# Designs tried in a protein design run: peptides against a protein of PDB entry 8HF1. Part 20

Target 1, 320 residues: chain A of PDB entry 8HF1
Amino acid sequence: NVMLYATKPTEVMVSFPHQEQVLTVTRLISAEIEKFYVSLDLMNIGVQPIRRSKSLQCLRDPSKKSFVKQLFNDFLYQMKEYGIYAASIAIISLIVEFDIKRRQAETLSVKLMHRTALTLCEKIRHLLVQKLQDMTYDDDDDNVNTEEVIMNFSTPKVQRFLMSLKVSFADKDPKDICCLVFVERRYTCKCIYGLLLNYIQSTPELRNVLTPQFMVGRNNISPDFESVLERKWQKSAIQQFRDGNANLMICSSVLEEGIDVQACNHVFILDPVKTFNMYVQSKGRARTTEAKFVLFTADKEREKTIQQIYQYRKAHNDIA

## One batch from the design tools (peptide; aimed at target 1 E11 R302 Y310)

Design b2_p13_4 (made by RFdiffusion4)
Pose (drawn by RFdiffusion4):
Structure b2_p13_4 (pose): chain A 320 residues (1-320), chain P 13 residues (1-13)
Amino acid sequence: as target 1 above (320 residues)
Amino acid sequence: DPVEPLEEEEFEF
């Protein structure tokens, strides 16, 4: 009876070769951000509330410097984890966030700090577009070139995930498919969403089948990439997925709990599984029959992750 | 109940 309304989806793996080498432009951008941090640390903005540790044992920087550093560090993480083009999209989200803070800002000193952060972010955007541009010697067709650069300017993890995404839904009806993708970090959702938008508008077979939509939790990141203060589109993403308007969901541990959704055909956990409860809930989200469940881990982490999953399964058996 | 091994899928580039 439970299997009537419940389903045990087939759980499969997608291993990918994990490498440690990085590109030189990554070193150059790291040096540029380090120079910016060193300069900003001494910004000496108007006196701010003292921020100490949770236990007050060690001091902290003012909340605004902490916010700027957090955003830059998130951008660097996106770059380290998901390739150059992931950073190319994520730097636009940083530009939008710094513009919004410039608008919200309430002092000349803080405003100046945010404007200069915007300037550096735009320089970084030009740097990323520069290395993306210095590969068009391969060919001139920007669509297949976009597919090729995405396959080449990405980590094996990103290449493998997008490969599985292409193969799983090559020419199926958009109506027939209902899938979710889970990622860990907040701005990674918007970054990877924009990457999928480019890829959908880069391949002929997937062009009219997949509809990517992303949503995150609180401290709602901006939904657009336009910097126009107001937008005309009003319909929400969750309501779209419930209404079938969107079929590809990019969320980060937000939809895993509570949020009712129709039974989904596929679930892709882009970032490695961490918590038993979240594993159980994410698997349960693939509530439809013949549901497919997908995981991505590094080759080096295979034994550890498999052993952890056996611990989980045995724990489920033990509890039952 | 027996715990079944995990299955893996391979793809070509």

Design b2_p13_4_s1 (made by RFdiffusion4, then SolubleMPNN; from b2_p13_4, 6 letters changed)
Fold by OpenDDE base, seed 1:
Structure b2_p13_4_s1 (fold): chain B 320 residues (1-320), chain A 13 residues (1-13)
Amino acid sequence: as target 1 above (320 residues)
Amino acid sequence: MEIEPLEEIELEL
């Protein structure tokens, strides 16, 4: 029995200042969403006939209002956790989803609900883009996708994440990089992917070094709701990562048992490690001899994060 | 088994 001493990855904690970026625009957007929730609650959306597919039982808001609120709550979370730049990307995902649902609406009332939600998303997108443009001094270059704009409109956590990527991967061979980025929420994968594409394109040192992909975890709720497109995308993204055509993979923490993602040399945990299973599963992907496992913590949560990691290390050593 | 301390990095902007 060759006990392959699984070289424990080096665990790194990056601290960031707890800054509530309370921009006037974020308050305005939050207030517009709250006003929309009041209007949404007053909408008479007739009870849709319960199609007896057992998988649809969890989506049993007969009005689909809960799903609309979930998407806006996920957007508000992304705006708070990742910043205005990330929010400008996140809102596009809502626009796409509400437009699909508006087209697929079986009733006029449901169609009107999704239209109202879509109108709000376009207003939010305009407010976000306008705020990103306020820093472009040159009227001629409407390019809100500069390194400066991305950094200035990202939260301290995202700033430190981007800096950590630059420091870790500047001038490295793309073939020597196998990076995972774990995020808590499914929607965050797409948002951070879009942010990374723009950041890498704007950062010459990374442009030919990092090729990002994202993997959306399977919704345990229904394989029927995964569009054939999402399933194809997941398979393609995993295959590109296996073939080395992508060297950075963004994953939600809900990577079910059975997506065999290769052993990586870098694992970034962008969101707080909330469970022992998430710690073990994510750390267990950093299997190379020089593997780094990088965590991000607010200064305010530093001590609590350290204690939690030490508890998880102890519990992991008791199982091994 | 002493738990090795976390490596802590402060990245300045």
Scores: peptide ipSAE 0.334, ipTM 0.830, DockQ to the pose 0.787
OpenDDE base, seeds 2, 3, 4, 5: peptide ipSAE 0.320, 0.322, 0.327, 0.333; ipTM 0.822, 0.822, 0.829, 0.833

Design b2_p13_4_s2 (made by RFdiffusion4, then SolubleMPNN; from b2_p13_4, 7 letters changed)
Fold by OpenDDE base, seed 4:
Structure b2_p13_4_s2 (fold): chain B 320 residues (1-320), chain A 13 residues (1-13)
Amino acid sequence: as target 1 above (320 residues)
Amino acid sequence: AEIEPLEEIELDL
């Protein structure tokens, strides 16, 4: 057994100011979603036919209302944690999902519920896009996907993440880059992927340098709920990353779920490290001599984050 | 084993 002396990566903490961007648009969107929840609770969608599959009785909200609320709560989280630019991408995923659910609706009442949710998403998208356009002084260039717009409408965390990518990878050979980006939530992978595509396309120094991909972990919900399409996408994304056709992979908790990814030279933890296992497994992917393990912290949480990382380092050294 | 200090970076905008 060659003990592969896993070269310990350099651990880097990037601090960012805690700005609660109290945008009027963010408050308006939150209030519209809350009004929608009141309306949703009053909707009589009837009793869904209990499909007798014994195992799924607890997971199928017979009203499907909980799933609608979950998607909007996930959107509100992304808007808060990543900013209104990321929210403009996230809302498109809700539009797609509610349109699918509307088309698959077995009853007129369920169809109407998903239609009402879809109409709200279209309104939210308009409000977000209008706010992104407020920075484009040129009436003729509706292009809200500039580096400036992305940066100005991203949270300080996302700004520091994008800057860290630019500083780390500007004008580098794509072959020398193997980067992982960890996020907490499954839906964030797709949102940050869309943001990175637009950012890389707007940033000349990263054009043809970074090729992003995303993978979502195995849903803790039975593998039977993973669409055949999602499973195909995951396999394709992992294969592209293994083949070097993608050099940046966005992941949610994937290492805890036992997805085998190659050794990387950069690991970014975009969201807080909540578990020792996440710390060890994500850090354990940064295996080159020059490997960096980068985490982001709000200034107000800096001391707590440092203490937590030192506790994890100690615990890791006691078992390794 | 001394815990190596965490490298801290402040990125100015």
Scores: peptide ipSAE 0.339, ipTM 0.835, DockQ to the pose 0.789
OpenDDE base, seeds 1, 2, 3, 5: peptide ipSAE 0.338, 0.336, 0.334, 0.334; ipTM 0.834, 0.833, 0.833, 0.834

Design b2_p13_4_s3 (made by RFdiffusion4, then SolubleMPNN; from b2_p13_4, 7 letters changed)
Fold by OpenDDE base, seed 1:
Structure b2_p13_4_s3 (fold): chain B 320 residues (1-320), chain A 13 residues (1-13)
Amino acid sequence: as target 1 above (320 residues)
Amino acid sequence: MEIEPLEEIELSV
């Protein structure tokens, strides 16, 4: 019995102040989305032909209204959890999705629904960009992607995450870095990826050090909804990370069993660890001798987070 | 097994 003592990573907790900075713009955006939901509920989209697509999801949302609401709810979550800078990136993903759905609409009523959603997304984008520009002297879109703007319009959690990256990786050899970043939601991966691209590009100490990629866990429910393009992109991203052409990978916490991600020296958990399985799976990727497993917690949740981690450590030691 | 204390870092902005 060679008990391969898997070198336990150093577990680090980074605290951040619980600032409910409810910006006026975030309240306005939330109110506009709520008004849109009232309008959406009144829309008669008719009985869509149940395309006998074998995916159970097409059966669950005959009106496609729940999908529209889900995207806006995910956006509202990202705006709340990551800040208005992240929201400015997240809204672009909604614009792209609603434009695709508008073009794919088989009925005028569905086309109108997606057009109305798209119009709201454009309004939200303008409100967000205008707010980011309040700190810039020049109206140039490139001027909103500075380190300063990113930091000032990110939540304390995201600020501490970006600072942790800067402190950990500034002026290091890219080859010595193998970093995973875990997030809860699929759409957050792309949002944080876009944020990191802009942050790294604006941060000289990281520009030639960090090369980010992202991967989205397979939604168990429909391999058919993953565009061939998304699947190719995910395979390419994973391969780049394996080959060392990318050294930071953003993952949704729903990494299904079987994505063989190499042993990493850093694992960041950007969102709260909700389950023992998430703890074990994410921590189990930090396998180098000096590996760090970094968690983020609000000061108000510090004690609860510590207790939860100790419970997970105990449970893990009882199984090992 | 003693549970090693969690390393805590406070980063100032």
Scores: peptide ipSAE 0.303, ipTM 0.822, DockQ to the pose 0.789
OpenDDE base, seeds 2, 3, 4, 5: peptide ipSAE 0.290, 0.296, 0.297, 0.298; ipTM 0.810, 0.823, 0.821, 0.821

Design b2_p13_4_s4 (made by RFdiffusion4, then SolubleMPNN; from b2_p13_4, 8 letters changed)
Fold by OpenDDE base, seed 1:
Structure b2_p13_4_s4 (fold): chain B 320 residues (1-320), chain A 13 residues (1-13)
Amino acid sequence: as target 1 above (320 residues)
Amino acid sequence: APIEPLKEITLSL
């Protein structure tokens, strides 16, 4: 019972400046996606035969257009919340997904829709990579994966998160580290994982210290969407984290699903804590004597965040 | 019990 163990981790709030992304590239990408939505709405895909697709999603989205829009909306969210460097990683996930959907398309119209979405993703990828290369003299894709490029093209929240990792774990023994990173969205796990791999590789103080993994929550809505490969990956990632072969785990909603993650010494909440259950469950993983529970807040939301955490603490103490 | 204040950290770039 996660609630009965009075875990008293040190709760830490890291503030970050609210910066609106005033990048021309982000505006251009958003405008290209909006133009694509207009084109997508005009596409006659026909009513897909509901009968053959066992997925509840095909019942909810007979045109498969809403799913395409969801992926681009999730991408736009990640670009806004994590920055253009994270967006350059996030767009690869869309490319992979639209290529799979294009191959699985039952009709030429659906195949064309996913092909058009894929073409837009490749254009977006090029625009993002080109913008990352503006800081590099060499056109080599490896030159965009430096600590400097990652930091400069990340949001203040992500910058403070990366700095918090560096300060917490620089030159530490990997065995002494058990870190969880909670994010709200499923796709953010892969995005932040890719970002962390590149950041750790470019940061000498972390290169042999942090070994990240990611875990995505089970979409209860469609067990069919978890490819056998994703389920195998999750099991492998959990096992590596249990065995100490990975010491940082990026999670979305995993604790609500009763996945028993080991007791950790660090828990980072990268996204706002939206529910009391998320607060209690995530905090309940910080179980070591010197465990830290780290939250991030924009300076403008500081007071609201403090009040919300005090309300959650009070509610937790009234139940305990 | 008194609610312990949140530890605040400002990291500078």
Scores: peptide ipSAE 0.381, ipTM 0.858, DockQ to the pose 0.802
OpenDDE base, seeds 2, 3, 4, 5: peptide ipSAE 0.276, 0.376, 0.362, 0.379; ipTM 0.745, 0.855, 0.851, 0.857

Design b2_p13_5 (made by RFdiffusion4)
Pose (drawn by RFdiffusion4):
Structure b2_p13_5 (pose): chain A 320 residues (1-320), chain P 13 residues (1-13)
Amino acid sequence: as target 1 above (320 residues)
Amino acid sequence: EVEFENLDELLEE
């Protein structure tokens, strides 16, 4: 009876070769951000509330410097984890966030700090577009070239995930497919969403089948990439997925709990599984019959992750 | 190409 409404989806793996080498432009951008941090640390904005540790044992920077550093560190993480083009999309989210803070800002000193941060972010945007541009010697067709650069300017993890996404839904009806993808970090959702938008408008077979939509939790990141203060589109993303308007969801542990959704065909956990409860809930989200469940881990982490999953399964058996 | 590995078979090994 439970299997009538419940389903044990087939759980599969997608291993990918994990490499440690990085590109030189990554070193250059790291040096540029370090120079910016060193300069900003001494920004000496108008006196701010003292921010100490959770236990007050060690001091902390003012909340605004902490916010700027946090955003830049998130951008660096997106670049480190998902390739150059992931940073190319994520830098636009940073530009939008710094513009919004400039609008919300309430002092000349803080405003100046945010404006200079915007300037550096745009320089970084131009740097990313520059390396992305210095590969068009391969060919001139920007669509297939977008597909090729995405395959080449991405970590093996991103290449493998997008490969599995293409192969799983090559020419199926958009109506027939209902899939979710889970990622860990907040701005990673918007970054990878924009990457999928480019790839959907980069391949002929997937062009009219997949509809990517992303949503995150609180501290709602901006939904657009336009910096126009107001937008005309009003319909929400969750309501779209419930209404079938969107079929590809990019969320980060937000939809895993509570949020009712129709039974989904596929679930892709882009970032490695961490918590037993979240594993159980994410698997349960693939509530449809013949549901397919996908995981991505590094080759080096295969034994550890498989052993962890055995621990989970055995724990499920033990509890039962 | 993509190879979908069955987790049950890996745990049996």

Design b2_p13_5_s1 (made by RFdiffusion4, then SolubleMPNN; from b2_p13_5, 6 letters changed)
Fold by OpenDDE base, seed 3:
Structure b2_p13_5_s1 (fold): chain B 320 residues (1-320), chain A 13 residues (1-13)
Amino acid sequence: as target 1 above (320 residues)
Amino acid sequence: SVEYIDLDELLAK
């Protein structure tokens, strides 16, 4: 019996400098959101009509304001963790969501609340785009999607991630690539997807090599609130990745929930590994010969991250 | 340059 030693993936750590670059524009945006929260707390949106569906009974009055605050808090997180360029993409998703909610509003007070949120998002978008244009000579909006602008307005973590993609995949055959990128948050999947589309299009060595897709985890709240469109899109994205029409998939917790994804040759963990399960499940997707499992860590957290990975390896070997 | 640390080499010691 030749014990087929399951070839373990090579585990690689990439360090990045911890730069808390507090830009003036990020402070201004944060202050505008805080002012909006004070205004939002003063808004009387009245008792929301109880929709008769049993699953919707929990969406009382606090839930609509709470949802607005959640979207802006997720935006602030993305701006901090991924940078101004990623934030310029993330804000578009908020604009789309608040416009839908504004149109679907059953009361004038709720319609006004979503309109005020939308107006703030448009102001934030303008501030972000103006800051991206500071590096361009021409006021042409299309010029903000260059490799240089993307790199300069991304956090050191995102810069190292993009550099690692370029080094790993430049001028390779797209058929030889099966790559997963793990992120912590659902909304980050779409933000990083938009960033990668623009980066790949601006990078000649990657333009015909990488075809990205993204998968959004099921909302823990209710599968009933996932739009029919989101579910159709998720199924299509998975199928494109299985068929080889996409060779890079951005995922949150989706792969932890037992979505059958093929064995990959590259797995990137963009956000910190917080749990043993996340480590085992994500690493367990890197199963091809010469597969790579790549982690990103801040220089200050390097030793702590190494110790955590050592403990996870030990725990995994004790169970296996 | 991107600094790559091989964790298998580092943790095998």
Scores: peptide ipSAE 0.491, ipTM 0.915, DockQ to the pose 0.803
OpenDDE base, seeds 1, 2, 4, 5: peptide ipSAE 0.488, 0.472, 0.465, 0.486; ipTM 0.915, 0.910, 0.910, 0.914

Design b2_p13_5_s2 (made by RFdiffusion4, then SolubleMPNN; from b2_p13_5, 8 letters changed)
Fold by OpenDDE base, seed 5:
Structure b2_p13_5_s2 (fold): chain B 320 residues (1-320), chain A 13 residues (1-13)
Amino acid sequence: as target 1 above (320 residues)
Amino acid sequence: DIEYIDLDEELKK
């Protein structure tokens, strides 16, 4: 009986200071979104015919207003959790989504709603880019993608994450790296991917070392909203990671049951671990002998996080 | 400097 010593990954916790980035620009953006919600609630979009598709579409506000509010709420969350630099990337995804929805609008009222949302997104983008440029003397958009700008306009959590990547992977052979990064939200995958592309490009020690990809879990809510393009992108990204053409994969916490990703040597949990299943599944991807499992926690939540991990370890040992 | 906390050491205390 060869006890397959399941090589337990080294579990590391990185603490970060809880700093609320109270910037004037974030307050202005929040106030503009709130004003927009008031205007949105006053918009008469008409009763859209309830297409009897028995799918979870029946739970959607027939006016589609709830979906617009959800996208802006998710943006506000990303701006708070990851910082202004990440928000400047996240807003582009909203612009793309609202432009698609504007073009697909069956009614003038719905078209106008998405146009108004798009106009707000362009205003927000301008405010964010202008704030990033305040640190750069040159008006060139390329100057906002420096390591310094990325670090200064990122939250302490993201700063510690980027520093951890630099320390862990600087000047290493890209073949020796198999890294997973777990985030809670679907939209965060693309935002952190864009941030990492710019950070890696601006960091010489990582430029030829890390090749990131992102995987968005299937929206269990409605496969009808996943564009055929998004599904093709997901399959391609997974295949590139399997083939070693990408060595860092950003995943949402919904590890689709059945995405057999390779044994990884590094697993980063960027957002708090909320469930035992997420802990076991994410940790279970760190399968190499020298695998590292890295958690990020606010200093104020350090003790609570340690106790939660202790409980998860105990529960895992009782099942094993 | 990044403060790295080894969870195996912290949970043995």
Scores: peptide ipSAE 0.463, ipTM 0.917, DockQ to the pose 0.879
OpenDDE base, seeds 1, 2, 3, 4: peptide ipSAE 0.457, 0.448, 0.271, 0.449; ipTM 0.917, 0.913, 0.839, 0.915

Design b2_p13_5_s3 (made by RFdiffusion4, then SolubleMPNN; from b2_p13_5, 6 letters changed)
Fold by OpenDDE base, seed 1:
Structure b2_p13_5_s3 (fold): chain B 320 residues (1-320), chain A 13 residues (1-13)
Amino acid sequence: as target 1 above (320 residues)
Amino acid sequence: SIEYIDLDELLAE
């Protein structure tokens, strides 16, 4: 009975102020998306032939309208949860996806639907970039990627996360860092990755210290829809992290199902811990003697978060 | 400043 005393990481909670900074630009963007949904519901895209592609998803959304709405809803979530700067990166992912879908459209009506969505994304991108430029003297797109702009247009949660990274890793040896960042949603991984790349590049103390990667959990639904490129990229990202060529990995919560991620010395949970399994699995990745498990909570949700963690700890101790 | 709360200390009490 080798009681593998799993070295319990130090559990730390970082609080952040609940500032609903409802900027005028975020209200405008939300209103434009709502108007678009009304227009989208009125669009007759015809009955798409149910291509008998075995993927359950094609059966669920014959209109492809729900997928369009899902992407915009995920964007709205990212804008709310991570801020305008993160939203400016997130919208690029929507532009890429809608452009691909527009090119793949078999009907003129579906092509028009994706074109209309793309036009809205371009408008949203312009509104976001314009707002980021309000703090820059020069109209150069590169000037919006400064530490100051990133910090000022990020939510308090993201600000505290970035500050925590800077404090934790400034001027450290890259080899001594093995960091995981858990987020809830697939699209958030790429958004936060882009944000971190720009932040690290703009922060001299981190530029040669942190090398981020991201990994999207396998959507269990259809391995066939993962582009060969996405699968290759995921394998490469994991391998780089294993080889120490990357020392920070952003993961969606879906990594639950058994990617053998190395023992890490830092685990950040950027989004609320919603399940016991997520808590145990994410915490179980912080395995070094000095490992830290860092949670982020709004001040208003502090007590609720503490109580939830207490219940998870109790449940974990009752099973162990 | 970042406010760090040690949950191990807080939940040990």
Scores: peptide ipSAE 0.535, ipTM 0.928, DockQ to the pose 0.796
OpenDDE base, seeds 2, 3, 4, 5: peptide ipSAE 0.497, 0.507, 0.501, 0.512; ipTM 0.918, 0.921, 0.920, 0.922

Design b2_p13_5_s4 (made by RFdiffusion4, then SolubleMPNN; from b2_p13_5, 6 letters changed)
Fold by OpenDDE base, seed 1:
Structure b2_p13_5_s4 (fold): chain B 320 residues (1-320), chain A 13 residues (1-13)
Amino acid sequence: as target 1 above (320 residues)
Amino acid sequence: SIEYIDLDELLKE
């Protein structure tokens, strides 16, 4: 019953303008993905024999088309929620995944499907990088990773998050920082991690202050689907965070399992708090005396978010 | 500037 003496963190809400970054490039990318879905639906990839490999996913999607669509839908979500800069990092994860799936393809038709998806990802990557370069006079890939480019091509939510990190951690001792960043989706962890690495490297005040890591929540479905590499990475990332070799951890909200993460002094909730459990679990990680629990909300959703947090606080007090 | 809203102050009964 260790919940008794949890010092209540200071709960802070950061508002951001609801600005849909309706860039021409995002419309073009969305239209290319939609055209690809039409082509994908017309592809005859055959019914893959249900190989009894224990992977429940192969049982659920014999066509593997739904998985392809899921990855592109997750990419579209990241582009919308985090911006073009984050999307330029997110697309690399799709490229890697589709290249793996192309190499592992058991049939020519499935190989061709993943090749077509990969070709689209390379086109999207080029469109994104070209758009990031529009602000840079120099065509060098290194110029797209500046603080200015990151900020300008990030959504208002991400901009406020990065600014909040800078304000919170500028000129602090790295040892005094124990920060968690919660995101909703698994793929967002890696995307925001890549963004943070580049932002920290481009921000002198943070370069020697923040050392980020990321942890992908265990897919509760099958521990067999976690690559040995992902499990090793998770263990290493958690250990680095415990040892103080990393002081900022990006986590998906699916940290339902008892990952004994130390008491943190900062918890950022980058995505909307959708459940009472997420609220209690994430807030319950901010346990130091001066702990801050920071929420991000669109101005339009401010009142609704405040009301939701009020209800969660009430429900939490009724259980305590 | 970042607008910070103190929820503990705002939600004080």
Scores: peptide ipSAE 0.552, ipTM 0.934, DockQ to the pose 0.757
OpenDDE base, seeds 2, 3, 4, 5: peptide ipSAE 0.522, 0.522, 0.515, 0.532; ipTM 0.925, 0.927, 0.925, 0.928

Design b2_p13_6 (made by RFdiffusion4)
Pose (drawn by RFdiffusion4):
Structure b2_p13_6 (pose): chain A 320 residues (1-320), chain P 13 residues (1-13)
Amino acid sequence: as target 1 above (320 residues)
Amino acid sequence: STVTFENLDELLE
């Protein structure tokens, strides 16, 4: 009876070769951000509330410097984990966030700090577009070139995930498919969402089948990439997925709990599984029959992750 | 293009 309304989806793996080498432009950008941090640390903005540790044992920077550093560190993480083009999209989210803070800002000193941060972010955007541009010698067709650069300017993890996404839904009806993708970090959702938008508008077979939509938790990141203060579109993303308008969901441990959604065909956990409860809930989200469940881990982490999953399964058996 | 999907049940056997 439970299997009538419940389903044990087939759980599969997608291993990918994990490499440690990085590109030179990554070193250049790291140096540029380090120079910016060193300069900003001494920004000496108008006196701010003292921020100490959780236990007050060690000091902390003012909340605003912490916010700027956090955003830059998140951008660096997105670049380290998902390739150059992921950073190319993520830098636009940073530009939008710094513009919004400039609007919200309430002092000349803080405003100046945010404006200069915007300037550096735009310089970084031009740097990313520059490396992305210095590969058009391969060919001139920007669509297939977009597909090729995405395959080449991405980590093996990103290449493998997008490969599995293409193969799983090559030419199926958009109506027939209902899938979710889970990622860990906040701005990674928007970053990868924009990457999927480019890829959907980069391939002929997937062009009219997949509809990517992303949503996150609180501290709601901006939904657009336009910097126009107001937008005309009003319909929400969750309501879209419930209404079938969107079929590809990019969320980060937000939809895993509570949020009712129609039974989904596929679930892709882009970032490695960490928590037993979250594993159980994410698997349960593939509530349809013949549901497919997908995981991505590094080759080096294979044994560890498989052993951890065995621990989980055995724990499920033990509890039962 | 191809992708190898590995069954987890078989691996845990």

